Peptides against a protein of PDB entry 8OXM. Designs and how they scored, part 204

Target 1, 371 residues: chain A of PDB entry 8OXM
Amino acid sequence: FKAEFRLAGGVNLPKIIDCVGSDGKERRQLVKGRDDLRQDAVMQQVFQMCNTLLQRNTETRKRKLTICTYKVVPLSQRSGVLEWCTGTVPIGEFLVNNEDGAHKRYRPNDFSAFQCQKKMMEVQKKSFEEKYEVFMDVCQNFQPVFRYFCMEKFLDPAIWFEKRLAYTRSVATSSIVGYILGLGDRHVQNILINEQSAELVHIDLGVAFEQGKILPTPETVPFRLTRDIVDGMGITGVEGVFRRCCEKTMEVMRNSQETLLTIVEVLLYDPLFDWTMNPLKALYLQQRPEDETELHPTLNADDQECKRNLSDIDQSFNKVAERVLMRLQEKLKGVEEGTVLSVGGQVNLLIQQAIDPKNLSRLFPGWKAWV

## One batch from the design tools (peptide; made by RFdiffusion4, then SolubleMPNN)

Design b2_p20_8_s4 (from b2_p20_8, 10 letters changed)
Fold by OpenDDE base, seed 5:
Structure b2_p20_8_s4 (fold): chain B 371 residues (1-371), chain A 20 residues (1-20)
Amino acid sequence: as target 1 above (371 residues)
Amino acid sequence: MELDKKMEEDIEKVREKLRN
């Protein structure tokens, strides 16, 4: 390892370190402190298995459907080393978090990212009707710009078209696999885009198995399919390539039901894999200032050991694990709201749920559903 | 054809904004 480190931005100030491999190649590493990387490591293994299933199928292999993965080495319950995703940027950094974000550059007369966030925070404790009205006002005055990412990075028209297709395929694959696994907390900082491939890299995988639904403000969408995410696909939006790639991914997942259930069952009962949402984690996730402002959560972890009897904890855990397995089995059978759907019907329902402004307006303001 | 022309116009607008 080199003796020098750089700080990455954000609340946990992760350290970027360079290491020289035994092959003489320099590799960047991200050292996270105060974060449990075991969840990320487990979810990366599940994504690798999903990629294996997608590569075995001729239709998904021809479409190059894959989830981008990175190496995770957990060192403790509160520290680990990540492969630095070199040549990636958070979609939030490109769109809104920089003084020169794409929204400000391309739409200087629209609301600022700060004005949008302020308006949605003011209605956070209001009715669903009031949230919807303010969300629609924000959306009218904050128009999508993510199409410009590929136009800035890929000046050759043929390369630009290929990269826009790679982006659309990456969104489709990660959306469907993320839905099957119940992946939550898909805010604009937890999704990176590769500046060379235009593929998405999902990070911070600590909200899985629909545990986002038990947050103080529950998640109301199956995956992130916001206006900027759709704008990056170009003129066809969610139709054509995106829909077909979702359907082909869903076909592979449904046809792999036994394998996926067996894998998830082993993981849910692994004592080293803490996938359950605890109240402190839930509060921390929805108190994060998502903007670069240094509000250290002074969560004094006063260990109020609520001595719930060990027997009641184990019985409650087993009931939650069983419910997660049952819901996974339903998804893999195409059971939605008690009805068995075709692959096309299920994918259509998920797309409609993800783009519904009523669902988007109910999300935690941090999640930035207008982006 | 029409999609290609609009695509070229949008690419040229981005190139113009990056040169300025």
Scores: peptide ipSAE 0.000, ipTM 0.240, DockQ to the pose 0.013
Fold by OpenDDE base, seed 2:
Structure b2_p20_8_s4 (fold): chain B 371 residues (1-371), chain A 20 residues (1-20)
Amino acid sequence: as target 1 above (371 residues)
Amino acid sequence: MELDKKMEEDIEKVREKLRN
């Protein structure tokens, strides 16, 4: 390790450290000191297993369908080392996070990101109908621009085309695997894009097994397939390459049902893997960005010493774990809303659910469903 | 490495329980 560190911005002030490997290569690492990285580490291992399944299948291997993974080394319940995703940027940073965001550059007369967020926050406690109307107004005045990412980064037309396909495949693979695992909290800062590969890197994997559905504002989409995500695929949108890659990924997942159920069962009953949503975590995930300054609840694992009878906690936990396993089994059988669907039918339903403005308008405003 | 090995061992234990 070098003796010097840099602070990454943000409330937790993660430390960027440079490490010299035994190979003489410098590698940047992110040290988090107030976060339980065990959830991320476990989910990265599950993604590696999914990648192994995808590599064994000829159709998914030919398409190079993979989820991008990063190294996580948990050091304690409150600290760990992340491999710094060098050459990645949050999609939110590229799109909306600053005055140089792609929306401001390419659509200077559209609503600002702040105006869109304000409009959606004003209706947050209103009816679904009123949320939908305001969401449609926001969408009309905030047009997608993510196509420009590949155009800015890849000037050669052949490289541009290859990278757009890599992006589309990455979105498809991560969307289907994320759906199977019930991955939530897919806001624009939790999805990185690699500036060299155009592949997505999903970070902050703390909302899994559909625990996003029990948030104060429930998640209403199976994965992030918003207008900018679709715009990055180019003129074909969700049709053609994306749909076919989703279907082939879903086929491999369904054909691997026993393996996936066994893996998830081990994880759900691992006493070291806290996947359950707690009220403090739920409040933190749906706080306003303006309130981020004060309430980092250090999730003191120690304050769970509320003497609820060990028996009642264990029974409640087991019932939630059983429901998660049952729902995972349904997904892997293609059971949606009590109906058994083909792979194509299931993928079609998931795409329709993910792009439906009615579902998108109901999401927490911090998720930025208009981006 | 150690977490991967432990997880592989735990997966194999669950597979053994599901076969029985």
Scores: peptide ipSAE 0.000, ipTM 0.328, DockQ to the pose 0.021
Fold by OpenDDE base, seed 4:
Structure b2_p20_8_s4 (fold): chain B 371 residues (1-371), chain A 20 residues (1-20)
Amino acid sequence: as target 1 above (371 residues)
Amino acid sequence: MELDKKMEEDIEKVREKLRN
């Protein structure tokens, strides 16, 4: 280990350290404190298993369908070391975090990211109709720009086209695998993009097995497929390559039902793997001060109504695990809303749910569903 | 056609911004 470290941004101020391996190669690592990396480590193992299934199938192998993985080494219940995803940037950083974000650079007359967040926070406790109207106003005045990522990074038209396809395949694979594992909506900071491959890396896997549905503001989308995510695919959007890659990924997942159920069952009953949502974790996920550094939270604490839905969590751990396994089995059978769907029908439903502005408008404003 | 032309114009704008 080198004696020097850098701070990565964020509330937990993770330390970036450089390590020389026994092979003489320098490797950058991220040391997180006050964070339980066990869930990240477990989910990386599940992604590796999904990748093995995808590589065994000829159609998914030909398309190079993979979910990107990184090394995680938990050191304690509150600390660990991650492989630094060298040459990656959070999509949120590229899009909105800085004054130099792509939205400000390409759409200087649109609403600022702060204005969008403020407008959506003002209606957070309002009706679904009011949320939808404000979300549509935000979307009209905050147009997608993520197409410019590949255009900035890849100046050669042939390389640009190839990298846009790599991006689209990566979104498709991660969306379907993420849906099967119940990762739900993903904060824009928790999706990295590789500046060389245009592939996505999903980090901070603290919500899995549809536990995002039991948050104070429940998730309403199967995965993140927001307007900027779609814009990065180019002119065809969700049609053509994305849809076909989703279908081929879903086909492999459904055909691997027994394997996936067995893997998830072992994980759900592992006493060392706390995947359940607790109230403190739920509050932390939807009150992250990183989104608050720009917005002074005038959180008037008085709304008592959030107490009622927490009482049904007294279902024995086993009943929650059984419900997760049953829902996973339904997903892998193509059972959606009590109906058995074909792979194409299921993928179509998931895409429609993920892009529906009525679903997006109901998401937690901190997760920036307009981006 | 029109959407391809807009994409080409957007690519050229990005190229100009990267040259300056």
Scores: peptide ipSAE 0.000, ipTM 0.218, DockQ to the pose 0.013
Fold by OpenDDE base, seed 3:
Order: sequence, then structure tokens, then C-alpha cells
Structure b2_p20_8_s4 (fold): chain B 371 residues (1-371), chain A 20 residues (1-20)
Amino acid sequence: as target 1 above (371 residues)
Amino acid sequence: MELDKKMEEDIEKVREKLRN
């Protein structure tokens, strides 16, 4: 370890440390404190397994369908070391940075990211109809620009085309695997893009197994397929390469049902793997920027009264785990809304759900569904 | 191959622990 560390920005002030390996290579690592990295570590193992399944299949292997993974070493229940994703940027940082974001550079006459956020926050407690109207106004005055990411980074036309294809494949693979695992909290800061490969890296995997649906503002989309995400695919959008890569990924997942169920079952019943949504975590994920000041959780609440009968907690937990497994089995059978769908039918439904402005307008404003 | 075998061994150890 080098003696010097840098602070990464953010509430938890994670420490960036440089480590020299026994191979003489320098590796950046992020040391997070006050964060449970066990869920990230477990989900990375599941992604590695999904990658193994995708590499075994000839059609997905030929398409180079993979989920980008990073190393996680949990040190305690509240600390761990992450591989620093060098050469990645949050898609939100590229798109909606306050100083020099792509929306401001390419669309200077559109609404600012702040104006969009404010408009959607003003209607947060309003009807679905009012949310939809304001979301459509925001979308009309905030046009997508993510196509310019590949154009800025890749000046050679042949390289540009290959990188746009790599991006589209990465979105497709991560969207379908994320849907199968019920991955939530896919806001623009939890999705990184690699500046060299154009592949996505999903971080902060703390909302899984559809636990995003039990948030105070429930998640209404299966994955992030917002207008900028689609714009990065170029003129074909969700059609052609993206759809075909989703279908081929879904085919591999459905054909691997027994393996996926067995592994998720082991994880759901692991007493060290807290995947359940708790009220404090739900509040933290959907905190208003204005409410950051007061909730120092004085964790001095005496452990005494949460002796709710351990038996009733265990029975309730088992019923939740069983429901998660049943829903995973349904997804892997192509059961959507009580109907058995083909791979193409299921993928089509998921794409339509993910791009529907009615679903997008209902999301928590912090998710930034207009980006 | 080695990761598959280790994962199978770890799954089998978990199954053995859940049977006992």
C-alpha cells in the first residue's frame, strides 16, 4: 500500500488507495466505510456465473455478451475494498454534470438538469396524471445526447462503430441479467461507462430480487432503458442489435433455470447475506437532498425492543425468500402477468415496460428517468 | 473448470450443512 490516500467525493468519503501488487503493478482500490459490501460481493459472484453461462453458449459467445465485473473484498459488515474502476465515468457525470455535461454542451437551449429535477420534485407527491404531464414536458425540453459519448471518445469511424456495438451489447446483457436478478436502483450514478471499451459497469448492487418494488416510491421499470441509454445505441435504438442481444441473453438464462435457481436459493438462505429491504435503507435510497441535514441515525436505539419473536421474523423471511424464488422461476419460464411468453415476447414486453413514459414518470425523481 | 469445481464443492458443502 502507498502511504497516501485520496478521498473520493460523497457522503461516506470513501478512500482511494494505491496498492502495489506482488507483480509490481499499481492498482487503485476504493475503501468504503459504513457500507455493507457483502451484497455487492455476492452479486458480482452471480454476474461471474452468468458470464460463464454466456461464454458456454455459442451465440452469446460470438456476440461477446458479458457483464462487466469488479473485485469486491468485504472486510466487515460495514467496510470493504472495491476495485477502482479506472477509466470509467458515471453516465450521469458525462450527461448532467453541472459545469460541462453533454446536455449543456450539445443542447444549451434545453432545460438544465436542475430545472428538470426541480419540475419532477414539485410533482413527486402529485397524481400519476400530473407526473406524466410534467415528465412529458421535461422530455420535450431535454433531448437525448448520449450518442456523443462514442463520437467524442472514438474519432476513427470503424472504431466508433465497434464501440457503439460493444455499448449496445453491454446494455442488452446487463438489462436482461439485471431483470432476472431483480436488480434495482439503476440511477445515472450507479451505471459507469468504460471510456476505452464503451461497456457499462453496474455498481452499488444493494437493491436486488425486486426489492426496489417495495421502496416508498416503487420501481416501475425492469431496467434502465431511458432516452439517453437508447440514444447511445445510435439510429437503430432498441431495434436490431439490442433486441437480438436481449433475446439471446434471455434464451441462455431460461435454459440455465435449474443452475440459477439453485444458486439464488443458496444465497437467499445465507444468514450473512442481507438482501431484504429495511425501512432505514429505503429512507436512505429515497432521501430528498433537502433532508440530508438532520438524520444522524443515533444508532443508540437499544437492541431490546426488536426482540419481536425471532420465530415470526424467521417465518416472515422464509415466506419472502420463497416468493423471490417463485418469481425468479416464473421469469425463467417466461411467465409475465400470469401468461407464458416466448423469449421474443418476454423481451418485447420488458422493452415496452422500460421505455413507457407512464412507468418512467412514476419513478423517484432521484432516479432521473428523463436522462 | 477450477472455479466450477470449487463452486460445486462449495454448493455441496452448503447442502451438506443444510442437511445436518
Scores: peptide ipSAE 0.000, ipTM 0.311, DockQ to the pose 0.020

## One batch from the design tools (peptide; made by RFdiffusion4, then SolubleMPNN)

Design b2_p21_1_s1 (from b2_p21_1, 12 letters changed)
Fold by OpenDDE base, seed 1:
Structure b2_p21_1_s1 (fold): chain B 371 residues (1-371), chain A 21 residues (1-21)
Amino acid sequence: as target 1 above (371 residues)
Amino acid sequence: SALERRNKKVVENLLKALESM
């Protein structure tokens, strides 16, 4: 390790360190504190398994369908080392950076990202109808620009076309794998795009197994397929390449049901893997600006009532794990809303749910569903 | 090795610096 570190910015102030390997190669690493990287490490292992399944199938292999992975080494319950994804940028940084964001550059007369967020925060406690109306107004005055990512990075038309296809395939694979694993909606800062490959890298995998549905503002989409995500696919949007890649990914997942269930069962019952949502984590993920002032740590709630018998905690955990396994089995059978769907029917339902402005308008405004 | 001891000390110092944040 080099003795110097850099700050990556953000609230958690992660430290960038350089390491020289035994091979003499320099490797940049991110040291994260106050965060449990065990969930990230486990999810990367599951993604590697999904990639193995996708590589075994001829149709998904020919399409180069993969979910991008990074190396995670958990060091403690609150610290670890991440591989720094060199040559990646958060899609949120590209789209809605206040200085150089693509929305500001290409759509200077649209609402600012701050104005959009303010409008959606003002209606956060309002009816679904009021949320929908304001979301539609925001969407009308904040037009998608993510098509310009590939246009800026890839000037050659043949390369541009190939990279747009790589992006579309990456979104499709990560969306379906993410749905199967219950990753739900993903904050725009937690989706990186590779500036050379146009492939996505999902980071900070702290919400899995549909735990996003038990947040104070529950998720309403199976994965992030917002207007900018779709705009990056170009004029075909969700049709053609994206849909076909989703269907082929879903087909491989459904045909691998026994393997996926066995892996997830082992993980859900691993006492070292805490995947359950806790109230503090829920508050951190959906912190409101109003709630920052009232979180005086009245941690003076008597330690006495937390003697719920170890048996009742274990029984509650087992019931949640069983429910997750049952829902995973349903997904892998194509059971949606009590009906068995074909691969094409299931993928179509998921796409429609993900792009529905009624579902998007109900998401937590901090996750920026208009981006 | 001496390298392993140095790396261990760097990790321990990083951990302490993360816990002190």
Scores: peptide ipSAE 0.006, ipTM 0.344, DockQ to the pose 0.027
Fold by OpenDDE base, seed 5:
Structure b2_p21_1_s1 (fold): chain B 371 residues (1-371), chain A 21 residues (1-21)
Amino acid sequence: as target 1 above (371 residues)
Amino acid sequence: SALERRNKKVVENLLKALESM
């Protein structure tokens, strides 16, 4: 390790450290504090297993369908070392950075990212109808620009076309696998894009197994398929390559049902893997930018732990784990809302749910559904 | 080794500095 560290931006101020490997190569690493990286490590292992399944199938292998993974080394219950995803940028930093974001550069007459955020926060406690109307106004005055990412990074037209295709395949693969695993909290800072490959890297995997649905503002979309995400695919949008890659990924997942259920069952009953949503985590994930100044949760240790009898906690945990396994089995059978769907029917339903402005308008404003 | 002791001390100092934040 080098003796110097740099702070990465953000509330938790993660530390960037440089390491020299035994091969003499310098490698950057991100050291996070206050985060339980065990969940990230477990989800990376599940993604590696999904990649193995995708490589075994001829149709997904020919399409190079993979989920980008990174190395996680947990050091304690509240700290660990991440492989720094060198040559990646958060989608949110590229799109909505206050100084030089792509929306400001390409659409200077649109609403600012701050104006959009403010308008959606003002309606956060209002009706679904009022949220929908304000979301449609925001969307009309904040047009997508993510097509410019590949145009800025890849000047050669043949390379540009290949990278746009790699991006579309990465979105499709991560969306379907993320849906099967019930991955939530897919805000624009938790999704990185690789500046060389145009592939997505999903980070902060702390909301899984549909635990996003039990947040104070429940998640209403199966994955992130917002207007900028679609704009990055080019003129075909969600049709053609994206849809076909979703269908081929879903086909592999459904045909691997027994393997996926066995893996997830072992993980759900692992006493070291805390996947359940707790009230403090729920509050933290849906904190307002204005509340960052006042709520240091002084864990007043004097909030009486309601001594739920250990037996009632264990029985409640087992019932939630069983429900998660049942819902995973339903997804892998193509059961949606009590109806058995074909792979094409299931993928179509998920795409429609993910792009529906009514679902998007109901999300927590921090998720930035208009981006 | 001396390198392992230095790396251990860097990690311990990083952990303490992350716990104090």
Scores: peptide ipSAE 0.011, ipTM 0.341, DockQ to the pose 0.027
Fold by OpenDDE base, seed 2:
Order: structure tokens, then sequence, then C-alpha cells
Structure b2_p21_1_s1 (fold): chain B 371 residues (1-371), chain A 21 residues (1-21)
């Protein structure tokens, strides 16, 4: 390690350290404090397994379907080292940066990102109908611009086309794998895009196994397929390449049911893997931007010394784990809403659920469903 | 090794400095 560190921006003040490898290459690393990186590390291992399954199948291998992974080295329950995703940018920084975001550059007469957020926060406690009306007004006055990412980064038309396909494949693979694993909290800062590959890197994997559905504002979409995410695919949107890549990913996941169930079962019963949603974590994830300054939830793992009888906690945990396994088995059988669907039928339902403005309007405003 | 001891001490100092912030 070099003796110098830099602060990364953000409330948790992560430290950027430079490491010289045995190969003589400098690698940036992010040192996080006060974060449990074990969940990220476990989810990265599950993603590597999913990638292995996708590489074994001829059709998914031919399409280069992979979920991007990064190295996580947990050091304690509250600290770890992340591989710095060099050459990645949060999609939110590109789209809705206050000074030079793509929405402001390409759509200067649309609502500002702040105006959109304010309108959706004003209706946060209102009816679903009122949320839907305001969401539709926001969407009408905030048009998607993510197509310009590939156009700005890839000036050669042949490279541009190849990178747009890489993006579309990355969205498809991460969406289906994320759905199977019940990955939540897919806000625009938790999704990075690689400026060289156009592939997505999903970070902050702390909401898994559908625990986003038990948040105070429950998650209503299977994955992020918002208007900007779709706009990045180009003129065909969700049709053609995206749909086919989702179907081929879902085929591999369904055909790997036994392997996926066995591994998720081991993870759910691992006493070192806290995947359950707790009230402090729920409060942190759905905090208002104005309140971001005060709540450092020191996730004091030590305040779990609420001596609830070990038996009652264990029984409640086991019931949640069983329910997660049952729901995972249903997904892998193609059981949706009590009906057995084909791979094409299941993927179609998931796409429709993810793009439904009624579902999107019900999300927490911090998720920025209009982006 | 001396390098491992140095790297361990850098990590320990980084952790202490993250806990104290």
Amino acid sequence: as target 1 above (371 residues)
Amino acid sequence: SALERRNKKVVENLLKALESM
C-alpha cells in the first residue's frame, strides 16, 4: 500500500488507497468503515456462481451474458476493502448531477431533478392514485436521455453499436439474476456503468432475498427497468435483444434450480450472514436527503444483545428463511401469482411489472423511479 | 514478512482512523 490516502466523497468518508500489486500495477481500493461488507462479499460469490452457470450454457456463453463482479475483502463486521471500480460512474451522476447532468444538458426545458424529487416527496404519504398522477406529470416533463451515454463515450458507430449491445445484455443478465436473488435497493447511485465496456456494476448488495418488500415503503418492481435504463438500449427498448437475453438467462436459472436452491439454503442458514432487514437499516435506506447528515447508523452489531429468547428469534428467523426458499423455488419453477408460466411468459410478466408506472409511482422517492 | 507487517499496520491504522471519524 502507498502511505497516502484520499477521501472519497460521501457521508461515510470512505478512504481511497493505492495498492501496488506483485505485478507492479497500481490498483485503487476503497476502504469502508462502519459498513458490513459481508453481504456484498456473499452476493459477489453468488454472482460468480451465476456467471459460471451462464458460461456453461452455449446460448448464454455465445451472448457473453455475465453479471459484473468486484472484489470485496471484509476485514470485520464493520469494515472492509472494496476493489475500486475504476472507469465506472454511477448512472445517477451521469443522468442527474446538479451541475452537468445529461437531463439538464439534453433537456434544459424539462423539470430539474430537484423539482421531480420535490413533487414526489410531497405525495409520498398520499394515495396510490395521487402518486400515480404526479408520477405521470413528472415523467411527461422529465424525458429519458440515457441513450446519450453511449453516444458521448463511443464516437465510432461500430463500437457504439457493440457497446449498446453490451449494455443491453448487462441490464438483462443483472435484472434476471437480481430478480432470482431478490436484489433490492436498485437506486441510481447503486448502479454503476463502466465507461469502457458499457456494462453495469451493481453495488451495495445489502437488500437481498426480497427484503425490499418489507421496507416501510415496499419495493414494487422486480428490478430497475426505468425509462432511462430502457432509453440506453436504443430504439427497440425492451424488445428484441433485452427480452431474448432475459429469457436465455431465466432458462439457465430455471435449469439450475437444484444448484441455486442448495447454495441459497446454505447462505440463509449461515449464522455469519445477516441478510435480514432490521429497523435501523430500513430507516437508513428510506431516510430523507435532509436527514442524511445526522443518522450515522452505527449498526452496532453489539445492540443485538437484546436478549429476546434465543428460541423465539431462531423460530422467527427459520420461518423467514423457509419463506425465502419457497419463493425462490416458485421463481425457479416459473410460478408467478399462483400460475405456472413458461420462460417467455415469466420474463414478459417481470418486464411488464418493472415498467408499469403504477408500480414505479409507489416506490420510495429516493429510488428516483422517474429516472 | 516485513512487507506483510507494514501492510497490516497500514490497514490497522486505516481502520482506527475510520472508527474515529
Scores: peptide ipSAE 0.017, ipTM 0.367, DockQ to the pose 0.027
Fold by OpenDDE base, seed 4:
Structure b2_p21_1_s1 (fold): chain B 371 residues (1-371), chain A 21 residues (1-21)
Amino acid sequence: as target 1 above (371 residues)
Amino acid sequence: SALERRNKKVVENLLKALESM
């Protein structure tokens, strides 16, 4: 390791360190504190397995359908080392950086990201109808600009077209794999884009197995397919390449049902892998400005376990794990809302759910569903 | 090795510095 470190910014103030490998190559690493990287590490392993399935299938291999992965090394329950994703930027930083974000650059007369967030926070406790109306007003005055990412990075028209295609394929693969694993909606800071490949890297995988549905503001979309995510695909949007890549990914997932169920079963019952939503994690993920004052740093996760009989905890855990496995089996059979769908029908339903302004308007305002 | 001990100490100091933040 080099003696110097840099801060990456953010709430947990992660440290960037440089190391020289035994191969003489310099590698950047991100050291996180106050963060449990075990779930990230496990989900990266699951993504590698999904990638292996996608590479075995001729149709997905020809399309180069992969979910991007990075190395994670947990060091403690609250610390670890990540591979620094060099040449990546958070989509949120590109889009809604307060100084030079793409929305401000290309749409200077639209609402600011702050104005949008404020408007949606004001209606957070309101009816679904009021949320929908304000969300539509926000969307009308905050038009998508993510098409400009590829236009800024790739000046050659042939390269630009290939990179837009790579982006669209990456969104499709990560959306379907993310749906199968129940990752749900992803905060715009937790989706990185590679500035060279235009592929997405999903980070901070703290919500999996549909645990986003049991948050104080429940998740209402199967994956993030917001207006900017769609705008990055270009004029065809969700039609053509995106839809076909979703269908081909879903075909591989459904045809790999037994393998995926077996893998997820082993992970759900791993005593070292806490995937369950706890109240502290829920508060952290959906922290309200009103709640900032009471989070004393002394909330040891250990103090809430002491009062339930071990037998009742184990029985409750097993019932949640069984429900997750049952829902995973339904997804892999194409069972949606009690109906068996074809791959095309299932993918269509998921796309419609993900782009529906009624579903997007109900999301936690902190996750910026208008971006 | 001496290098492994140095690297371990760097990681331990980084962890302590992250926990103390």
Scores: peptide ipSAE 0.018, ipTM 0.401, DockQ to the pose 0.028; fails the geometry check

